# Ledger of designs, part 80: peptides against a protein of PDB entry 5HB3

Target 1, 150 residues: chain A of PDB entry 5HB3
Amino acid sequence: RQMQDRCMSEYNQRIRNAPEGSIDPFRMACYKIIGRCDLSNRSLDGLQTDVNDWIWLQFNLARETDRSLELAGESYGLAELQASIREIGLKHFPKTAAEDTNGSFGMFFYLQILAGMFEQAIAYLYPFSYVDAVHFAIALTYYGLLRPVD

## One batch from the design tools (peptide; made by RFdiffusion4, then SolubleMPNN)

Design b1_p20_7_s1 (from b1_p20_7, 15 letters changed)
Fold by OpenDDE base, seed 2:
Structure b1_p20_7_s1 (fold): chain B 150 residues (1-150), chain A 20 residues (1-20)
Amino acid sequence: as target 1 above (150 residues)
Amino acid sequence: SSEEKLKKEWYELLKKEAKR
């Protein structure tokens, strides 16, 4: 808590006094992760990162805390992350095998699974790979993670 | 590799949505 408060204080001070984009990328990362500052921008510009880093960051920022007890001015939880993933899917990922030009459906399936969107993930995978969808459905059901979809 | 190129493309798409 003390560390978070300090990060927020420093962030606010630097945002007011520093030129835009002049903050050290690593420091910015600390402000976002620890201080939960400016959660509307969930990217780490200026760092050498990959898709795994992006995924890690999204889930790290999406903390499941009681919103009434949130110390930061902004809240971002799993629900918001799931909503974001849905939106990403609608905009950037294929809906059918016919639309799949680069095999990106697997990434979206993976994101949905990580976000606990199991029913949606299986439903999404089904038109691309029936066999895989059934296989995952069985596994998820076995572990009590999949609910029947009407 | 082809896989690395594809992952990079995905990453670029994902980053666009993170900046909202």
Scores: peptide ipSAE 0.303, ipTM 0.835, DockQ to the pose 0.719
Fold by OpenDDE base, seed 3:
Structure b1_p20_7_s1 (fold): chain B 150 residues (1-150), chain A 20 residues (1-20)
Amino acid sequence: as target 1 above (150 residues)
Amino acid sequence: SSEEKLKKEWYELLKKEAKR
């Protein structure tokens, strides 16, 4: 908590006093991850990162923290992440096999699975690959992650 | 590789969404 408070204090001071872009990207990352500062911006600017880093960041930021302990009043949990992934899917990923030019449906399926959106993931995959959807559905059901359809 | 390029493109899109 003391570290977080310090991070928040430093962040606020720097954001108010420092020109845009003058903050070291690594320091900014620390403020983001440790201090949970400015969670509305869930990106690490100025760093060489890839899609895996992005995924990692999203899940790390999506903490079920006791809202009462969050000084910044910004709550970002799994539900918010799931909502974000859904929005991303609607905007950027193919909805039908006919729209899939690059085979990107698999990436969205993967994101949904990672986010625990199992039912939605299977439903999404089904029109692209029936066989794969069935296999995943069986597996997820076996592990109790997929609710059987009544 | 084509896959790497695609991943990079997706990453850029995802970054934009994260800045909301």
Scores: peptide ipSAE 0.306, ipTM 0.839, DockQ to the pose 0.746; fails the geometry check
Fold by OpenDDE base, seed 4:
Structure b1_p20_7_s1 (fold): chain B 150 residues (1-150), chain A 20 residues (1-20)
Amino acid sequence: as target 1 above (150 residues)
Amino acid sequence: SSEEKLKKEWYELLKKEAKR
């Protein structure tokens, strides 16, 4: 808590006083991750990052913190992340096998699985690879992650 | 590799969506 408060204080001070672009990207990343500052922007500018870094960042920012303890005016939890992933999927990923030119469906499936969107992930995967969808459905059910429709 | 290129493209798309 003390670190978060300090990060927020420093972030606010720097945003107000520092010239645009003068803040070290790594420091900015720390403010975002630790201080949960500016959660509306979930990207790290000025850093060489890859898709794995992006995924890591999204999930770290989407911490289920006790809403009562969220000092940040905006809550960003798993639900918000899931909503974001859904939106990303609608915009950037193939909806049907016919639209899939680059095999990108797998990435979206993976994102949904990571976000705990199991039912949606399976439903999404099925038209692309019914065998894989069935296998995952069985596995998820076995582990109690997929609720079978009674 | 074709895979690396694809991952990069996906990453760029994801970054755009993260910028709100």
Scores: peptide ipSAE 0.305, ipTM 0.836, DockQ to the pose 0.733
Fold by OpenDDE base, seed 1:
Structure b1_p20_7_s1 (fold): chain B 150 residues (1-150), chain A 20 residues (1-20)
Amino acid sequence: as target 1 above (150 residues)
Amino acid sequence: SSEEKLKKEWYELLKKEAKR
């Protein structure tokens, strides 16, 4: 908490006194991860990162805390992350096999699985690959992550 | 290479959404 308070204080000071985007990218990363500052922007600009880094960041920022006690006044948990993934899917990923030109459906399936959106993930995968959807459904059911239909 | 290119493209899209 002490480190978070310091980060928040420094961020607030810098954001008021410096032009937007002038903060060192690594410092910005620290302010976001530790201080939970400016969580409306969940990207790390100016750093060499990839999709794995993005995924890692989203889940680290999506902390389950008492929202009433958050210093930043911004709440971001798993529910918000899941909502974001849903929005990403609606905007950028194919809805049907006919819309899929490059096999990108697998990435969205993967994101949904990581976010614990199991039922939605299986439902999404089904029209693209029936066999894979069934196999994943069986596996998820075995581990108690998917409720079977009686 | 094709897979890598695709991942990069999707990464760029994901970053855009993260800025909202």
Scores: peptide ipSAE 0.305, ipTM 0.836, DockQ to the pose 0.716

Design b1_p20_7_s2 (from b1_p20_7, 13 letters changed)
Fold by OpenDDE base, seed 3:
Structure b1_p20_7_s2 (fold): chain B 150 residues (1-150), chain A 20 residues (1-20)
Amino acid sequence: as target 1 above (150 residues)
Amino acid sequence: SAEAKRQQELYDLLKKEAKR
């Protein structure tokens, strides 16, 4: 708690008083990842990053910790991440095969699997690729991650 | 490339959604 409070104090001081672009992007990344500062902004600016880095960051920030130990307003867990993925899917990914113009359905399937949204992921994949959906369903069932009806 | 451009556009959208 003491370390977190100190980190937050330094973050607030720098963000308010330092000229734009004067703070080392790597230092800002440390405040975000280690200090969990300003979790309302789950992106890293000023660094060369890609989609894989974005995915890594989201899952590392989505900690399964006691919310009472977090500073006020800085709680973020798996449930919040799942909600975010759902919202992203609704806005930016195809809902049907007819809407798929660039083959991005696979990325959304992947995000849902990573987030543990297995039933939803299989249901989503099914209209795009029946064979792949069945294969994943069998595998997930074998490992006890999917609950079959029969 | 066209694929790289599509990936960048998706990434930009994801980054935007990560800010609230």
Scores: peptide ipSAE 0.321, ipTM 0.843, DockQ to the pose 0.709
Fold by OpenDDE base, seed 4:
Formats: C-alpha cells, structure tokens, sequence
Structure b1_p20_7_s2 (fold): chain B 150 residues (1-150), chain A 20 residues (1-20)
C-alpha cells in the first residue's frame, strides 16, 4: 500500500511537471502496474512491445478482487477487460469468414480465450473453423471452463 | 515479413483502444 501510494503521488507529480517524453518508460510502466495510475490509458509509449506484452499488461492492470477493497481510485477488473476485448473485436476483427481478409480471426479468438471469454471465443471461432471450434469446446468443457448453454 | 507487419498493425490498433 505504501508503495502504491508513493507511485501514485510520484506519477501525479511527474505527469504534471515533467517535460513530454522525459519520464523513463519503464518507470511509467511501474506506475501503471504498481500504482494503478491513470488506468484510462492502458498503453505504454516509448517501449518496444508486441501483442503479448500488451495483453500481459492488460491482465496485470485488471484486478479480480472485491471492489469494496479496491485501493485505487480507478476500477479496472476482468469485466472491464472483457468489455474492452469485445469492443476491440467489434471494431478491428472480422465478424464472419467472408470478412476475413488476413486471417486475423485467430488472434481475436486467442485474446478472448486469454480473457476468459470462453463461450464467446468458441462462438466466434465456429464460423471460421468448425473443427477447431469443436476441438476447443471439448477441451474447455472437459476442464470445466465452458459453461453450459441453455 | 507480411506476418510481422500484420502483427504490428494489430498491436497499433490494440494500443489505440487501450488509450480510450
């Protein structure tokens, strides 16, 4: 808690007073992760990162805790992450096989799986690859991760 | 490579969404 408070304090001070681009991007990452500062901006500039880094960051920023015990002023949990993934999908990924021009459906499937959106992931994958969707559905069901559909 | 380019484009889109 003390470290978090310090991070928040430092972040607030630096974001207001530091010249643009002068803050160490790794330090900024620490402020985000530890201090949960400015969770409306869940992207880090100035770092060489990829999709894996991005998703790692999102999960680290997402907290699945009792909201009543949330220490940060901003709340960002799994539900919010899942909502973000849905929105990303709606905007940037193909909805049907006919819309798929670059084979990116697999990545969106992957993102949904990582975010625990198993039912949605399977439903999404099905029109692109029936075999794969069934395969994953079986596996997820076996491990108790896929909820029964009414 | 074409794949690398596509991944980068996707990453850029993800970053944009993360900033909203």
Amino acid sequence: as target 1 above (150 residues)
Amino acid sequence: SAEAKRQQELYDLLKKEAKR
Scores: peptide ipSAE 0.290, ipTM 0.828, DockQ to the pose 0.756; fails the geometry check
Fold by OpenDDE base, seed 1:
Structure b1_p20_7_s2 (fold): chain B 150 residues (1-150), chain A 20 residues (1-20)
Amino acid sequence: as target 1 above (150 residues)
Amino acid sequence: SAEAKRQQELYDLLKKEAKR
């Protein structure tokens, strides 16, 4: 908590005294993850990262904390992350096999699975790959992650 | 190379959506 308070204070100080985008990317990452600062911007520029790094960051930022405990006055949890994934899917991923020109459906399936959107993930995968959807559905059901339909 | 390009394009899109 003391570290978070310190990060927040330093972030506010630097935002006021430094040009936008001039803060060291690693320090910015610390302010985001530890200090929960400016969570409206959940991406980090100036770092060599990939999709896996991005999703890792989103999970770290999506803490399940009570809003009353958020020192920065910003709340971002799993629900917000899931909403973000849905929005990304609607805008940037194919909705049907006919729309899939680059085979990117698998990545969106992957993101939904990571975000705990199991039912939606299976439903999404089904029209692209029936066999894979069935296999994942069986596996998820076995582990109690997918609710069976009567 | 083609796959790497696709992944980078996707990553760029994800980053844009994360900025709100």
Scores: peptide ipSAE 0.282, ipTM 0.824, DockQ to the pose 0.750
Fold by OpenDDE base, seed 2:
Structure b1_p20_7_s2 (fold): chain B 150 residues (1-150), chain A 20 residues (1-20)
Amino acid sequence: as target 1 above (150 residues)
Amino acid sequence: SAEAKRQQELYDLLKKEAKR
């Protein structure tokens, strides 16, 4: 808590006084992850990162906390992350095999799996690759991550 | 590589969505 408060204080001070883009990207990352500062902006600019880093960040920011106990006054949990993934899918990924021009469906499947959206992920994959969808469904069921359809 | 380019393009899109 003390560390979080310190981060928030520093963040607020720098945001008020520092020119745009003058804050060190790593420091910004610390402010967001530890201090939970400005959670409405979950992007880290100025760093060499990839999709895995992005999703890792989203998970770290999407903490399962009681909103009433959130020190930052901002709440962002898994549900919000999942909603964001859905929105990303709707905007940027193919919905059908006919729309798939670059094979990006697999990445969206991957993102959904990482976000714990197992049922949706399988349902999404099915029209693109029946065999793969079935295999993943079996595996997820085996590990208790996918609920059998009644 | 072509794959790396595709991944980067996707990442850029993801980052845009993460911004307010």
Scores: peptide ipSAE 0.278, ipTM 0.821, DockQ to the pose 0.741

Design b1_p20_7_s3 (from b1_p20_7, 16 letters changed)
Fold by OpenDDE base, seed 3:
Structure b1_p20_7_s3 (fold): chain B 150 residues (1-150), chain A 20 residues (1-20)
Amino acid sequence: as target 1 above (150 residues)
Amino acid sequence: SAEKEKKEEWYKLLKKEAKR
């Protein structure tokens, strides 16, 4: 808590007083990840990052923190991440096989699985690959992660 | 590769969404 408070204090001071772009990107990343500062911006600017880094960041920021301990009042949990993934899917991923020019449906399926959106993931995958959807459905059901349809 | 470029474009889009 003391570290978080310090991070927040430093972050606020720097954001207010430092010229834009003058803050070291690594330090900014630390403020974001450790201090949970400015969670409305879930990106790491000024760093060479890839899709894997983005995924990692989203899940690390989506912590079930005891809301009572979050000084900043910004709560970002799994539910918010799931909502974000859904929105991303609607905007940027193919809805049908006919729209899939890049084979990107697998990435969205993967994101949904990571986020625990199992039913939605299977439903999404089904029109693209029936066989794969069935295999995943069986596996998820076996592990109790997918509710069987009555 | 064309695939890397597509992934990069996709990543750029994801970054933009993360800022909103």
Scores: peptide ipSAE 0.273, ipTM 0.820, DockQ to the pose 0.702
Fold by OpenDDE base, seed 2:
Structure b1_p20_7_s3 (fold): chain B 150 residues (1-150), chain A 20 residues (1-20)
Amino acid sequence: as target 1 above (150 residues)
Amino acid sequence: SAEKEKKEEWYKLLKKEAKR
């Protein structure tokens, strides 16, 4: 808590006093991750990152905390992340095998699974790979994670 | 590779979506 408060204080001070984009990228990362500052911008500019880093960041920032106790004044939880993933899927991922020009359906399936969107993930995978969808459905059901959809 | 390039383009799109 003390560390978070300090990060927020420093962030606010620097945002007011520093030129735009002049903050060290690593420091910015600390402000976002520890201080939960400016959660509307969930990217780390100026760092050499890949898609795995992006995924890690999204889930790290999406903390399941009581919103009433959120000290940062901004809330970002799993529900918001799930909504974001849905939106990303609608905009940027193929809906059918015929639309799959880059083979990216697996990544979207993976994102949905990580976000606990199991039913949607299976439904999404089904038109791309029936066998895999059934396999995952069985496994998820076994672990009590999948709710059958009528 | 072509796959790497496509992945990078996709990653750029994700970054844009994270800035809202």
Scores: peptide ipSAE 0.266, ipTM 0.813, DockQ to the pose 0.675
Fold by OpenDDE base, seed 4:
Structure b1_p20_7_s3 (fold): chain B 150 residues (1-150), chain A 20 residues (1-20)
Amino acid sequence: as target 1 above (150 residues)
Amino acid sequence: SAEKEKKEEWYKLLKKEAKR
């Protein structure tokens, strides 16, 4: 809590007083991750990052903090992340196998699985690879993650 | 590799969505 408060204080001070672009990108990342500052912007500018870094960041920012302890005016949890992933999917990922030119369906499936969107993930995967969808459905059911429709 | 290029394209798209 003390570190978070300090990060928020420093972040606010720097945003107000520092020239644009003068803040070290790594420091900015720390403020975002630890201080949960500016959660509306879930990207790290000025850093060489890849898709794995992006995924890591999204999930770290979406921590289920006890809402009561969230000092940040905006709550960003798993539900918000799931909503974001859904929106990303609708905009940028193929909806049908016919639209899939780059094999990107797998990435979206992966994102949904990571976010705990199991039912949606399976439903999404099915038209692209019914065999894989069935296999995952069985596995998820076995682990109690997929609720079979009684 | 073709795979690396595809991942980069996806990453670019994901970054754009994160800046909303």
Scores: peptide ipSAE 0.279, ipTM 0.823, DockQ to the pose 0.728; fails the geometry check
Fold by OpenDDE base, seed 1:
Structure b1_p20_7_s3 (fold): chain B 150 residues (1-150), chain A 20 residues (1-20)
Amino acid sequence: as target 1 above (150 residues)
Amino acid sequence: SAEKEKKEEWYKLLKKEAKR
């Protein structure tokens, strides 16, 4: 927590004294990850990143903490991440196979699985690939992650 | 190439959502 306190202090000082966006991208990343600063912006601008980095960042920032204990005054947990993934899905991922132009449905399925949205993930995958959806449903049920319908 | 371009566009959209 000492490191977090230092990051927060430095971030607050810099944000007050420097123009927005003037902070070094790597330092910004440290402030976000360690200091949990400005969690409303969960992207790393100015860095060479890909989708894997984005996924990694989202889940690392989504920590289950008591909001009252958050130094930044901002809470971002799994529930908020799940809500974000849902919103992203509604806006940017295909709803049907006919809308799928680049095979991106698999990525959204993957995101939902990572976020523990198992029922929603299977339901989403079903119209794209019945076989895959059934196989995943069986597997998830076996591990107790999916509630079977009696 | 077309698929790569679409993935890049998709990633840009994800980044945009992360800024909200």
Scores: peptide ipSAE 0.270, ipTM 0.811, DockQ to the pose 0.619

Design b1_p20_8_s1 (from b1_p20_8, 13 letters changed)
Fold by OpenDDE base, seed 1:
Structure b1_p20_8_s1 (fold): chain B 150 residues (1-150), chain A 20 residues (1-20)
Amino acid sequence: as target 1 above (150 residues)
Amino acid sequence: SAELEKFKKELLEELQKYRK
């Protein structure tokens, strides 16, 4: 808690007092990830990132904190991340094999798996690649992550 | 594929705008 308070203080001071662009983006990333500063901005400015970096960041920023103690704007847990991924899927990824023009279905499958949406991920993958869906289903079941449909 | 890379880039841009 003391470390977090210190990080927040330093973050606020630097944002207010430092010239634009003078702050090391990696340092800012540390404040965001470790100090949980400015969680309203869930991106890392000034860093070259990809989709993997994005999802990694979202997971690190996601905390199951006591919702009663966090202000509504600061609470972002796994459920909210899953909701975000679902929304992203609806907007940007193919829903059927017929809609798949660039082979991006695998990326959405990947995002769902990372977010712990195992059943949904398998269900989504199934119409695109039956064999792969079955293989993943077997593996997830083996590790107890997928509940077999009775 | 080049198309997939383009998609990844576009997706990233959209993701970065998400919840700003």
Scores: peptide ipSAE 0.225, ipTM 0.788, DockQ to the pose 0.688; fails the geometry check
Fold by OpenDDE base, seed 3:
Structure b1_p20_8_s1 (fold): chain B 150 residues (1-150), chain A 20 residues (1-20)
Amino acid sequence: as target 1 above (150 residues)
Amino acid sequence: SAELEKFKKELLEELQKYRK
C-alpha cells in the first residue's frame, strides 16, 4: 500500500510537471505495470508495441483480486478482458470463411485461446478449418481445458 | 502478408483506444 501510494505520487508528479518528451517511457511503463498507476489507460505510451505486447499487458493488468480493496475504476479482471475480446471479434474479425479476406481468423483464434475462451475459440475455428479445430479440441480436452459436450 | 501487417497495425490502434 505504501509503495503503491508512492508510485502514484511520483507518477502524477511526473505526468504533470515534467517537460514533454522528457519522461522515460520505460519508467512510465513500470509505474503502470508494477505500481498499477493510471489503469484507465491500458496502453504504453511512447513505446513501440504490437498485438502480442497488447495482449500481454491486458493480462498483467487483469487482476482477479478483491475489488473492494482497489480504487474505483482501477479494477479489471479476466471477465472484462474476455468481454473486450468478444467485442473486438465482432468488430474486426471475419465471422465466416467467406468474409475472410486477409487470413486474420487465426489471429482471433489465438487471442481467444490466450484469454482462456477455449470453447468459443474452437467453435470459431471450426468453420474455417475443421481439421485444425478437431485437433485443438482433442488437445484441450486431454488437458481438461475444454468442457465435454453434454 | 502486407495486408495482414496493415491489419495488425490498424487493429493495434483500435485496441489502444480501449480504456475500460
Scores: peptide ipSAE 0.228, ipTM 0.790, DockQ to the pose 0.717
Fold by OpenDDE base, seed 2:
Structure b1_p20_8_s1 (fold): chain B 150 residues (1-150), chain A 20 residues (1-20)
Amino acid sequence: as target 1 above (150 residues)
Amino acid sequence: SAELEKFKKELLEELQKYRK
């Protein structure tokens, strides 16, 4: 708590007093990840990142705690992240193998897995690769992550 | 592979816009 308060204080001070773009992006990342500062901005400006970095950040910033217990005035849980991934899937990823022109289905599968959307991930992968879907289903079931449909 | 990398880049740009 003390560390978080200190991070928030420093973050607010720097935002108010520092020239635009003068703050070390890694320091800003620390304030966001550790200090939970300015959670409305869920991106790391000034850093070259990829999709893996993006999803890692979203997952890291997500919290399952009650909003009332959140020290920051903002809350973002796993459910919201999963909803975002669903929306992303609908907009940017193929739904069937016939629609897949760039081979991006695996990326969406990966995003769903990282977000804990195991059942949906397997269901999504199945029409693209039956063998892979079955393989992952078996593995996820073994680790207790997949709930078989009765 | 090149097309996929291009897609990843474009997707990242869209994701960053979406979450601002």
Scores: peptide ipSAE 0.226, ipTM 0.789, DockQ to the pose 0.697
Fold by OpenDDE base, seed 5:
Formats: structure tokens, C-alpha cells, sequence
Structure b1_p20_8_s1 (fold): chain B 150 residues (1-150), chain A 20 residues (1-20)
């Protein structure tokens, strides 16, 4: 707790006192990830990132902290992340094979798998690639991650 | 494909905007 408070203090001090663009983006990233500072901003400004980095960051920030201890009042946990991924899917990814122009369905499948949305991921993949969906379903079942629907 | 990479980049930009 003392370390977190210290990190928050240093983060706030740097944001207020440092000229724009003078702050090391890696240091700011450390404050965000380790110190849990300014979790309302879930991006790493000034860093070249990709979708993998983004999802990694979201997972790290989605730690269930006791709601009572986080000043920001909004606990962003796994459920909220999953909800976000669902929303992203609805807005940016093809719903059917006929809508797939860029072959991006695999990326949404990947994001769902990472978020632990296994049943939904398989259901999504099925109309795009039956064979792949079955293979992944078998694998996920083998590892106890997929609940068989009775 | 180049098109997929372009899509990923555009998607990332949109994702970053939503959580600002």
C-alpha cells in the first residue's frame, strides 16, 4: 500500500510538472502497470504498440482489486474485459463468412480465446471454419477449458 | 496479408480512442 501510494504520488507529480513530451513513456508505463496509476487511461501513449500489446495491457489492468481499495471506484475485472471484447466484436469484426473481406475472423477468435471466452470463440469460429472449430473444441475440452453442452 | 495488417493498425487506433 505504501509503495502504491508512492507510485501514485510520483506519477501525479510528473504529469503535473513535466513539460509535454518530456516524460519517458516507458516510465509512465511502469507507473500504470506496476503502480496502478491512472487506470482510467488504458493506453500507453508514446509507445509503438500492436493489438497483442493492447490485449496484454488490458489483462494486466483487469486485476480484480478489492473495490474498496481502488480510489477509481470502477473495478475493471475479467468480466468487464470480456464485455469490451464482445463490443469490439460487434463493431469491428465480421459476423458471418459472407461479411469477411479481410480474413480478420481469426483475430477475433484469438482475442476471445485470450479472454477465456472459449464457448463463444468456438461458436464464432464454427461458421468460418468448421474443421478448425472442431479441432479447437476438442483441444479445449481435453484441457478442461470447454464445458460440454449436454 | 498487407490488408490484414492495415486492419490491425486501424483497429488498434480505434481501441485506443475508446479508452481514452
Amino acid sequence: as target 1 above (150 residues)
Amino acid sequence: SAELEKFKKELLEELQKYRK
Scores: peptide ipSAE 0.233, ipTM 0.792, DockQ to the pose 0.698; fails the geometry check

Design b1_p20_8_s2 (from b1_p20_8, 14 letters changed)
Fold by OpenDDE base, seed 3:
Structure b1_p20_8_s2 (fold): chain B 150 residues (1-150), chain A 20 residues (1-20)
Amino acid sequence: as target 1 above (150 residues)
Amino acid sequence: SKELEEFKKKLLEELQKYRK
């Protein structure tokens, strides 16, 4: 907690007192990721990022920690991330092969796998690619990640 | 591929709005 307090102090000081544009974005990223500063803002300002960077960040910020030990007073765990991914899927990704116009179904499958949503990922992939879905299902089952259906 | 990249960019923009 002492470390967090110090980190938060430094973070706030730099945000408020440093000339605009003079702060190293990478340093600020370190404050966020390592120091857990300003977790209400789950983005890295001033950095060029892509979807892979975004999802990586979300996983790193999604810690199951005691809220009482964090200055941010907010908790964001795996469950919340999974809920977010579900919402993203509903809004931005094809639900059926007929809706697929740009081949983005694979990306949503990938996001679900990363988030540990294995059953849902396989179920989603199945209508797009039967063979791939079966292969992944077998592999996931072998490693004990997929719950077999009775 | 180009269409997919454009989609990723738009998606990222939307995702960033949710996390601010």
Scores: peptide ipSAE 0.205, ipTM 0.780, DockQ to the pose 0.652
Fold by OpenDDE base, seed 1:
Parts: C-alpha cells; structure tokens; sequence
Structure b1_p20_8_s2 (fold): chain B 150 residues (1-150), chain A 20 residues (1-20)
C-alpha cells in the first residue's frame, strides 16, 4: 500500500510537471503495473510490444481482491478480461474453419486458455482441429481444470 | 507465416485502441 501510494504520487507529479513524451516508457510501465496508475489506459505507450505482452499486461492489471481498495475506482478483474477476450474473438478471429484464412484460430485458443476459459477454448478448437482439441481436453481433465460432462 | 505475423500486428493495434 505504501509503495502504491508512492508510485501514484510520483506518477501524478510527473504527469503534471513533465512534458508529454519525456517520461521513460519503462518507468511509466512500472507505475502502471506496480502502482496501478492510470488503469484507464491499459497499454504501454512507447514500448515495442506484441500480443503476448498485451495479454500479460492485462493479467497483471486484472486484480480481483483489491477492487474495493483501489483508489482509482476502476474495477477490472478476470471476469472483465474474459469478457474482453470474448469480444476480441467475435471481432477478429474466425468462427469456423471455412472462415480461417491465416490460421489465427490457434492464437484465439491460446488467449482463451490463458484467461481460464478452458471449456470455451476446447469447444472453439474442436471444429478446427479435432485431434488437438481432444488432446488438450484430456490434459486439462488430468489437471482438474476441465470437468468431463457425464 | 508472414500473413499470420501481419495479422498479429493488426490485432495488436486494434487491441490497443480498444482499451485506450
């Protein structure tokens, strides 16, 4: 809590006093991740990132336990992240094998798995790759992450 | 594939816009 307060204070001071773009992007990232500053902007500006970095950031920012304690009044947890992934899926990823032009279905499967959407991930993968879907289903069941439907 | 990489880049751009 003390570190968060310090980070927030420093972040606010720098935003107010420093010209736009003069702050080290890595420092800004630290304030965002550790200090949870400016969570309305859930991107790391000025840094070269990829989809893996994006999802990693979303997970780090998605905290459920501290929602009531977050001073920023922004509540973003796993449920909100899962909702975002669903929306992303609807907009950008193929729904059927016939719609798949670039083989991106695996990426959406990956995102769903990371977000703990196991049942949905398997269901999504099944029409694209039956064998892979079965293998992942077996593995997830083995680890107790997937409940087999009796 | 090059096509997949291009898709990933475009996707990232859209993701960044969506949450700003």
Amino acid sequence: as target 1 above (150 residues)
Amino acid sequence: SKELEEFKKKLLEELQKYRK
Scores: peptide ipSAE 0.210, ipTM 0.783, DockQ to the pose 0.703
Fold by OpenDDE base, seed 4:
Structure b1_p20_8_s2 (fold): chain B 150 residues (1-150), chain A 20 residues (1-20)
Amino acid sequence: as target 1 above (150 residues)
Amino acid sequence: SKELEEFKKKLLEELQKYRK
């Protein structure tokens, strides 16, 4: 809490007083991740990142904390992340094996799994790889993460 | 593999646009 308060204070000060682009992007990242500052912007400007970095950031921002206890006026939880992933899936990933031109289906499956979208992930993977979908379904069920269909 | 990497790059660019 003390760290978060400090980050928020410094963030507000720097955003208001520092010239654009003069702030260390790593420091800004810390303010965003630790202080949960400016969650409307879910990207890290000025840093060389990849898709893995992006998803890592989204998970860090998507804390399942009681919204009422968050010092930041903004709340971003798992539900919002899941919604984002669904949107990304609809726009950028193949929906069927016939649409798969670059083998990216596995990445979307991975993203869904990370976001706890287990049922959707399995359903998505099934037409691309039946065997893998079944194996993951069994594993997820074993660990109590997948609800068996009645 | 190359195509996938290119896709990842393009995807990231698009993701960054949507999240600004």
Scores: peptide ipSAE 0.223, ipTM 0.791, DockQ to the pose 0.688
Fold by OpenDDE base, seed 2:
Structure b1_p20_8_s2 (fold): chain B 150 residues (1-150), chain A 20 residues (1-20)
Amino acid sequence: as target 1 above (150 residues)
Amino acid sequence: SKELEEFKKKLLEELQKYRK
């Protein structure tokens, strides 16, 4: 708690007193991830990142616990992340093999898996790659992450 | 592969707009 409070204090001080863009982006990332500062801004400015970095950040910023238990007063739950992934899927990824022009279906599958959307991920992958979907389904079931249906 | 990489770049730009 004390460490988090210190992070928040330093973050607030720096964003108010330092010229824009003068703060070390890695330090700001630490304040974001560890201190959970300014969670409404779920990006790392000034850092070169990729999609993997993005989803990793979103996952780490998400919390399973209720907002009432959040020490920072700001929270972004797993459910909200999953909702975002669903929205992203609807807007940017193919829904059928016929719509797949870039072969990006695997990326959306990956995003869903990282977000814990296992059943949806398998269901999505199935029409694109039956074999892969079956293999992942077996594996996820083995580890108790997939809810099998009769 | 090249098309996929370009897609990833564009996607990242779009993903960064998702701020709630």
Scores: peptide ipSAE 0.219, ipTM 0.787, DockQ to the pose 0.708

